# Peptides against a protein of PDB entry 4N7V: the designs that were tried, part 146

Target 1, 222 residues: chain A of PDB entry 4N7V
Amino acid sequence: TLRSITSPLVAHRLKPIRQKTKKAVVSILDSEEVCVELVKEYASQEYVKEVLQISSDGNTITIYYPNGGRGFPLADRPPSPTDNISRYSFDNLPEKYWRKYQYASRFVQLVRSKSPKITYFTRYAKCILMENSPGADFEVWFYDGVKIHKTEDFIQVIEKTGKSYTLKSESEVNSLKEEIKMYMDHANEGHRICLALESIISEEERKTRSAPFFPIIIGRKP

## One batch from the design tools (peptide; made by RFdiffusion4, then SolubleMPNN)

Design b2_p24_2_s3 (from b2_p24_2, 13 letters changed)
Fold by OpenDDE base, seed 4:
Structure b2_p24_2_s3 (fold): chain B 222 residues (1-222), chain A 24 residues (1-24)
Amino acid sequence: as target 1 above (222 residues)
Amino acid sequence: MKYLEEEKKKEEEEFEKLLDEAFE
């Protein structure tokens, strides 16, 4: 099943973006829908031959072939749906479209990993908890130039000198120089606070059923 | 499948670079 490969993508709260590769253009629309435009080149002109339009919650996929399958010239936005439109639920998506959905999902996850959910200014750093899940990315930009980027898989450190390295295990973290450990400790504290705030705010958001509370900014740069 | 995965990885890397430029 598709579900065994990926979960439904979640594009809520994401800003519009349009990114092109050689074979596809992926967009997050103002509606927070996600569009994958499959691009083919003919006579030095790029055409959109197929479009997957995915709902913001990832559960509905609308597929159409622009210009009756002949394709429309690539433009600055997805082409309008044609007369031949197919609509699928996530669990009913034909297997031939699974790779394309996965592509969209991964793109959305990348965008989410770069989209601030909580920005928290401390005395020493700008901390940012991102939108991706599970295990949201967490970035710390120290005002003195040190940078720490935490993901579910690794921790990247960029020192004042510009020296950068990646930590992939607890042992490597424990072997850090004392001066770097201080930055890491601060980063971890900021991370803890952001996670706690996320939990509290999410709970309040659930209770009130109001407009989204995120993204939020806490504190200000000193 | 392996080839397709490699191509997907390349695309993701390209997107990641673009995202870095877009959000920083």
Scores: peptide ipSAE 0.028, ipTM 0.550, DockQ to the pose 0.058
Fold by OpenDDE base, seed 1:
Structure b2_p24_2_s3 (fold): chain B 222 residues (1-222), chain A 24 residues (1-24)
Amino acid sequence: as target 1 above (222 residues)
Amino acid sequence: MKYLEEEKKKEEEEFEKLLDEAFE
């Protein structure tokens, strides 16, 4: 099943964007729906042959073929749905569309990993907890030029000199030189604080059912 | 997901570059 290989994408709180590749244009709309436009080139003109429009919660997929399948010229937004529209639930999506859904999902995950959820300014760094889950990316931009990027899978360190390396185990982290450990300690503390704040704010958001509290900025910009 | 990432690596790299610029 599709569910066995991916979860429904979640595009809530994501800003609208439209990004083009050779194969497709992927958009997050103002409605927070996600559109994948299959692009083909004919006679030096790009056409949209197929559109997958996915609801913000990922549970509804609307598929249509612009201009009766002949394609519609690529524009600044997805073409309007035609009269021949197919609508599927996530669990009923035909297998032939699974890869495209996964493509959309991966894009959304990527966007989420780049979308600040909590920005926390400390005395030494700008800390950013991103929207992706589980294991949200966490970036720390130290004002002196050091950067630490934590993901669920690794920690990337960029030193003042620009030297970059990736740590994939606790052993490697423990083997860091003392100067870098200080940065790591600060990063970890900032991470802990952001996670704590996320939990508190999310709970309050749930209780009040207010407009989204995120993204949020904590502390003063230096 | 890992398989898809590898298959779509080029496209993801393109997106990442654009996203980096967009979210700075």
Scores: peptide ipSAE 0.029, ipTM 0.555, DockQ to the pose 0.063
Fold by OpenDDE base, seed 2:
Structure b2_p24_2_s3 (fold): chain B 222 residues (1-222), chain A 24 residues (1-24)
Amino acid sequence: as target 1 above (222 residues)
Amino acid sequence: MKYLEEEKKKEEEEFEKLLDEAFE
């Protein structure tokens, strides 16, 4: 099943973006829908042969073939759907489109990992909790130049000297120099606070049924 | 320990591979 490959993508709260490659263009629209355009080149002109338009919650996929499959010239936005449109639910998507959906999902997840959900300024650093899940990325930019980037799988450190390395185990974290441990301790505290705020704010958002509270900024740079 | 440049390169390569497989 498609579900065994990936979960439905979630594009809520993401800003519009358009990313072109040789074979495809992927876009997040103002509507927070995701479009994948299959691109072919003919006579030095690029054409869109196929479009997958995925709803913001990932559960509905609309597929169409511009100009009866002959292709539509590549433009600054996806071509409008024609009268020949197929609409599928996530669980009913034909297998031939699964890889393309997976591509869209990974792109969205990447964008989410770079999209601030909570920005928290401390005395020493700018802390940012990102939108991706599970295990949202967490970045700490210390005002003195040190950077710590936490993901679900590893911790990346950039020291004042520019030296950069990745830690993948507690043993490696415990073997750090004392001066680096101080930065790590601060980063961990900021992370804890951001997670706590996320929980509290999400609960209030649920209760009020108001417009999205996120992204949110706490404090200011000293 | 691994360098940040190596980690980013691997992520990009994986993404490109997925793209190639999706649109071949």
Scores: peptide ipSAE 0.031, ipTM 0.628, DockQ to the pose 0.568
Fold by OpenDDE base, seed 5:
Structure b2_p24_2_s3 (fold): chain B 222 residues (1-222), chain A 24 residues (1-24)
Amino acid sequence: as target 1 above (222 residues)
Amino acid sequence: MKYLEEEKKKEEEEFEKLLDEAFE
């Protein structure tokens, strides 16, 4: 099943963007829907042959073939669904579209990993918790130039000298220089605080069902 | 296949750079 290889994408709170490649254009719309446009070139003109429009919660996929499958000239936005329209739920999506959905999902996940959910300014650093899940990326930009990027898979450290390295295990973290451990401790504390705030704010958001609380900025750079 | 993977990696890197600038 599709669910066995990916979860429904989540594009809520993401800003509109459009990424063009040679074969496709992927977009997040103002509506927070995600569109994958299959692009073909003919006579030095690019045409959109197929469009997958995915709802913001990833559960509904609308597929259409512009101009009866002949294609519609590539523009600054997806062509309107006027003919040859099919609508599927996530669990009923035909297998032939799974790769394209997976591409959309990966795109959204990448965007989420670069989308601030909580920005927290400490005495020493700008901390940013991103939107991706599980294990949201967490970046710490120390005012003195040190940078720490935490992901589910690794921790990247950039020292003041510009030296950069990646840590993939606890043993590597424990082998850090004492000076770097101080930065790591601060980063971990900031991370803990952001996660705690995320939990509290999300709960309040759930209770009120008001406009989204995120993204949030806490504090200011000293 | 390796060439295609490298191209995808380059595209991803370029895209990530653009995103970094867009979400500052």
Scores: peptide ipSAE 0.024, ipTM 0.540, DockQ to the pose 0.061

Design b2_p24_2_s4 (from b2_p24_2, 8 letters changed)
Fold by OpenDDE base, seed 1:
Structure b2_p24_2_s4 (fold): chain B 222 residues (1-222), chain A 24 residues (1-24)
Amino acid sequence: as target 1 above (222 residues)
Amino acid sequence: EEVEKKEEEKEKEEMEKLLEEAFE
């Protein structure tokens, strides 16, 4: 099943983006829908031959072939759906489209890992909790040039000199130089605070059923 | 910041690579 290889993508709160390659264009629209455009070139003109439009919650996939399958000239946005529109649920998506959906999902996941959900300014750093889940990425940009990037799988450290290294175990973290441990301690505290705030704000958002509270910015750069 | 700009470019390259792999 498609579910065995990927989960429904989630594009809520993501900013519009359009990424072009030679063979395809992926977009997150203002509507937070995700579009995958299959591109073909004829006579030095690029045409969109197929479009997968995926709902913001990933559960509905609309597939259409612009201009009756003849293709529509590539533009700055996906072509509008016209004739021969097929609509599928996630679980009913034909296998021929699974690969395209999977990569759309991976793209969205990547965008989420780079999309701020909470920005928190401390005395020493700009802390950012990202939108991806579970285990949201957490970045700390220290004002002195040190950077710490925490993911579910690793911690990356970039020192003032530009020296970069990755930590994948607690033992490696414990082996850090004392000066780096200070940065790590601060990063961990910022992370704790962001997670706590995320929980509190999410709960209030659920209760009020209002417009999204995220993304938020807390504090200001000194 | 130059480091931030380099990271953004790396992110873009990663996104492009992902799409290229998807549609080869």
Scores: peptide ipSAE 0.032, ipTM 0.683, DockQ to the pose 0.401
Fold by OpenDDE base, seed 2:
Structure b2_p24_2_s4 (fold): chain B 222 residues (1-222), chain A 24 residues (1-24)
Amino acid sequence: as target 1 above (222 residues)
Amino acid sequence: EEVEKKEEEKEKEEMEKLLEEAFE
């Protein structure tokens, strides 16, 4: 099943973006829907031959072939669906579209890892918790130029000198120089606070059923 | 700012690479 290889994508709270490659264009729309346009070139003109439009919660996929499969000239936005439209649920999506959905999901997940959910200004740094899940990315930009980027898989450190390195184990973290450990301690504290705030705010958001509370900014740069 | 710009460029490259791999 499709569910065995990927989960429904989640595009909520993501800003619109349009990313073009040679063979495809992926867009997050103002509606937070995700569009995958398959592009073909004929006589030096690019045409959209197939479109997958995925709902913001990933559960509904609308597929259409512009101009009866003849294609629509590539523009600054996906062509509007007009006729010969197929609609599928996530669990009923034909297997021939699974690869395209999977990569749309990966794209959205990447965008989420770069989308601020909580921005927290401390005395020493700008801390940012991202939208991706599970294990959201966490970035700390110290005002003195040090950067720490935490992911589920690694911690990247950029020192004042521009020297960068990646830590992939607790042993490597424990072997850090004392001056770097101070930055790491602050980053970890900021991370803890952001996670706590995320939990509290998400619960309140659920209760109120109002407009999204995120993204949120806590404090300001000194 | 220079570091931020480089990170943004890297992000774009990662997105492009993902799409290229996806739709070959």
Scores: peptide ipSAE 0.033, ipTM 0.681, DockQ to the pose 0.382
Fold by OpenDDE base, seed 3:
Structure b2_p24_2_s4 (fold): chain B 222 residues (1-222), chain A 24 residues (1-24)
Amino acid sequence: as target 1 above (222 residues)
Amino acid sequence: EEVEKKEEEKEKEEMEKLLEEAFE
């Protein structure tokens, strides 16, 4: 099943963006819908042959073939849906479209990993919890130039000198120099606070059923 | 199948690179 290889994408609160590769263009629209345009080159011109328009919650996929399948010239936005539209739920999406959905999902997940959900200013750093899940990315930008980037898979450290290295285990973290451990301790505390705030704010958002509370900024740069 | 997988990986890498540049 499609669900066995990916979850429904979630594009809520994401800003519009359009990224082109050789074979496809992926867009997040103002409506927070996601569009995958399949691109083909013919006679030195790029054409959109197929479009997958995915709802912001990832559960509805609308597929259409521009200009009766002949394609439209690639433009700065997806072509408008035609009269020949197929609509599927996530669980009923034909297998032939699974690769394209997975592409969109990966794109959205990457955008989410770079989209601030909570920004928290401490005395020493700007901390940012991102929108991706599970295991949201967490970045700490220290005002003195040190950067720590935590993901579900690794921790990247960028020192004042610009030296960069990646840590993938607790043993490697424990082997850090004492001066770097101080930054790591501060980063971990900021991360804990952001996760706590996310939980509290999300619960209030659920209860209120109002406009989204995120993204949120806590504190101010000193 | 192996060729398709390699092409998919390259396209993914290209997409990731473009996104990194877009968010700088």
Scores: peptide ipSAE 0.031, ipTM 0.590, DockQ to the pose 0.057
Fold by OpenDDE base, seed 4:
Structure b2_p24_2_s4 (fold): chain B 222 residues (1-222), chain A 24 residues (1-24)
Amino acid sequence: as target 1 above (222 residues)
Amino acid sequence: EEVEKKEEEKEKEEMEKLLEEAFE
């Protein structure tokens, strides 16, 4: 099943973006829908031959072939669906579209990993909890130039000197120099606080059932 | 500031790479 390959993508709270490659354009729209445009070149002109429009919650996929499958000239936005429209639920998406959906999902997940959900200013750093899940990315930009980037899989450290390295195990973390451990301790504390705040805010958001509370900024740069 | 700008460029490259790998 598609579900065994990927979960439904979630584009809520993401800012609009349009990323073009040679063969495709992926967009997050103002509506928070995700569009994958398949691009073909003919006579030195790029045409959109197929569009997958995915709902913000990833559960509905609308597929259409612009201009009756003849293609529509590539523009600054996805072409509007006109004819030859098919609508699928996530679980009913034909297998031939699974790869494209998976890549849309990966793109959205990447964007989410770079999209601030909580920005928290401490005395020493700008901490950012990102939108991706599970295991949201967490970045700490120390005002003195040190950077720590935590993901579900690793911790990246950039020292003042510009030296960069990746930690993939607790053993490696424990082997850090004492100077770096101080930054790591601060990063971990900031991370804990952001996670706690996320939980509290999410609960209030659930109760209120109003407009999203995120993204949120806490504190100010000193 | 300079580090942040470089990181943004890296992010764009990562997005492009992902899309290239996805649709090749």
Scores: peptide ipSAE 0.032, ipTM 0.685, DockQ to the pose 0.346

Design b2_p24_3_s1 (from b2_p24_3, 8 letters changed)
Fold by OpenDDE base, seed 1:
Structure b2_p24_3_s1 (fold): chain B 222 residues (1-222), chain A 24 residues (1-24)
Amino acid sequence: as target 1 above (222 residues)
Amino acid sequence: DELEEELEKELKKLFEKEGHLLDD
């Protein structure tokens, strides 16, 4: 099943982006839909031959072949669907499109990992909780140049000198220099606060059923 | 901003790695 490969992508709250590659253009639209435009070159002109347009919740996939499959000249945005449109649910997506959906999903997940959900300014750092889930990325940018990047899988430290290293176990964290442990302690506290705020704000958002509260910024740079 | 720049770099790496997914 497609679910054995990936879960439905989630593009809610993501800013529009358009990224061209050799074989495709991937976009997040103003509507928060995700588009994969498959590109082919003919006579030194690029044409969009196929478009996968995926809903913001990942559950609906609209597939169309521009200009009756002849292709449409590549432009600054996806070609509009006109006719000969196929619409699928996630669970009914034909297998021939699964890899393309996976590509879109990986794109969105990466964008989410670099999209602020909560920005929290402390006395010493800018803390950023990202949109990806589960286990959202958390970055701490200390004003003195130290950076800590926490993911579900590792912690990356960038020291003032530019020296960088990755920690993958608690033992490695415990072996850190005392000066670095101070930064780590601060990062952990900022992370705790961001997670707590995320929970509280999400609950209030659910109750009010209004416009999204995220992204939010708490505090300001000193 | 800095995050956008980091994203752009990571996207390039992602697409280089995962481009095979677009091959039929």
Scores: peptide ipSAE 0.426, ipTM 0.917, DockQ to the pose 0.841
Fold by OpenDDE base, seed 2:
Structure b2_p24_3_s1 (fold): chain B 222 residues (1-222), chain A 24 residues (1-24)
Amino acid sequence: as target 1 above (222 residues)
Amino acid sequence: DELEEELEKELKKLFEKEGHLLDD
């Protein structure tokens, strides 16, 4: 099943973006829908031959072939669906489209990992909890130039000297120099606070049924 | 901003890696 390969993509709260590659253009629209435009070149002109338009919650996929499959000239936005439109649920998507959906999903997941959900300014650093899930990325940008990037899989440290290294186990974290441990301690505290705030804010958001509270900024740069 | 610049770099890498998903 498609679900065994990827979960439905989630594009909520993501800013619009349009990224061109050789074979495709991927977009997040103002509507938070995701579009994959499959591009072919003919006589030095690029044409969109196929479009996958995926809902913001990833559960609905609309597929169409511009200009009766002849293709539509590549423009600054996806071509409007006109003829031969197919609409699928995530679980009913034909297998021939699964790889293209996976491509869109990877794109969205990366965008989410670089999209701030909570920005928290401390005395020493800018802390950023990202939108990706599960295990959101967390970045700490110390004002003195030290940077810590936490993911579900690793911790990357960039020291003042520009020295960069990756930690993949608790033992490696414990082996850090004392001066680096101080930065790590601060990063961990900032992370804890951001997760706590996320929980509290999400609960209030649920209760009020209001517009999204995220992204949010806590504190100010000193 | 800095995050956008990082995103652009990572997107380029992603598409280079995952471009095969678009091949028939």
Scores: peptide ipSAE 0.403, ipTM 0.908, DockQ to the pose 0.838
Fold by OpenDDE base, seed 4:
Structure b2_p24_3_s1 (fold): chain B 222 residues (1-222), chain A 24 residues (1-24)
Amino acid sequence: as target 1 above (222 residues)
Amino acid sequence: DELEEELEKELKKLFEKEGHLLDD
């Protein structure tokens, strides 16, 4: 099943973006829908031959073939759906489109990993909890130039010297120099606080059923 | 925006890596 390959993508709260590649243009629209425009080149002109438009919750996929399948010249936005429109639920998406959906999902997941959900300024750093899930990325940008990037899979440290390394185990974290441990401790505290705030705010969102509270900024740069 | 710059860099890497998903 598609679900065994990827979960439905989630584009809520993401800013619009349009990224051109050799084979496609991927966009997050103002509507928070995700578009994959499959691009082909003919006579030195790029044409959009197929579009996957995915709802913000990832559960609805609209597939259409611009200009009756002849393609539509690549523009600054996806072509409007006009011809050969098919609408699928996530679980009913034909297998032929699964890889394209996976591509969109990975794109969105990356964007989410760089999209602030909570920005928290401490005395020493800008802490940022990102939108991706499960296990949101957490970045700490110390004002002195040290940077820590926590993911579900690793911790990356960038020291003042520019030296960068990745930690993938607790033993490696425990083997850090004491001066780096101080930064790590601060990062961990900031992370804890952001997670706690996320939980509290999410619960309030659930109760009020109002407009999203995220993204939020807590504190200010010193 | 530093995050936007990082995103752009990572997107490039992603698309280079995952572009094969769009091949039929």
Scores: peptide ipSAE 0.434, ipTM 0.918, DockQ to the pose 0.856
Fold by OpenDDE base, seed 3:
Structure b2_p24_3_s1 (fold): chain B 222 residues (1-222), chain A 24 residues (1-24)
Amino acid sequence: as target 1 above (222 residues)
Amino acid sequence: DELEEELEKELKKLFEKEGHLLDD
């Protein structure tokens, strides 16, 4: 099943973006829908031959073939759907489209990992909890130039000199120099606070049924 | 925007790695 490969993509609260590649253009629209435009080159011109338009919650996939399948010249936005539109739910998506959906999903996950959900300014750093899940990325940008990037899989440290290294185990974290441990301790505290605030704010969103509270900024740079 | 610059770099890497998903 498609579900065994990936979960439905989630594009809520993401800013519009359009990324061109050799074989496709992937976009997040103002509507928070995700579009994959499959591009072919013919006579030195690029044409959109197929479009997958995925709902913001990833559960609905609309597929169409521009200009009756002949293709439409690549433009600054996806071509409008006209005729021969197919609509699928996530669980009913034909297998021939699964890899394209996976491509869109990975794109969205990466965008989410660089999209602030909570920005928290401390005395020493700008802390940023990102939108991706599970295990949201967390970045700490210290005002003195040190940067820490936490993911589900690793911790990256960038020192003042620009030297960078990656930590993949608790043992490696415990082996850090004392100076770096101080930054790590601050990062961990900021992370804990952001996660706590995320939980509280999300609960209030659920109760009020109002517009999204995220992204949110807490405090200001000193 | 620093995050946008980082995103662009990572997107390039992602699409180089995952471009095969769009092969027929």
Scores: peptide ipSAE 0.417, ipTM 0.914, DockQ to the pose 0.844

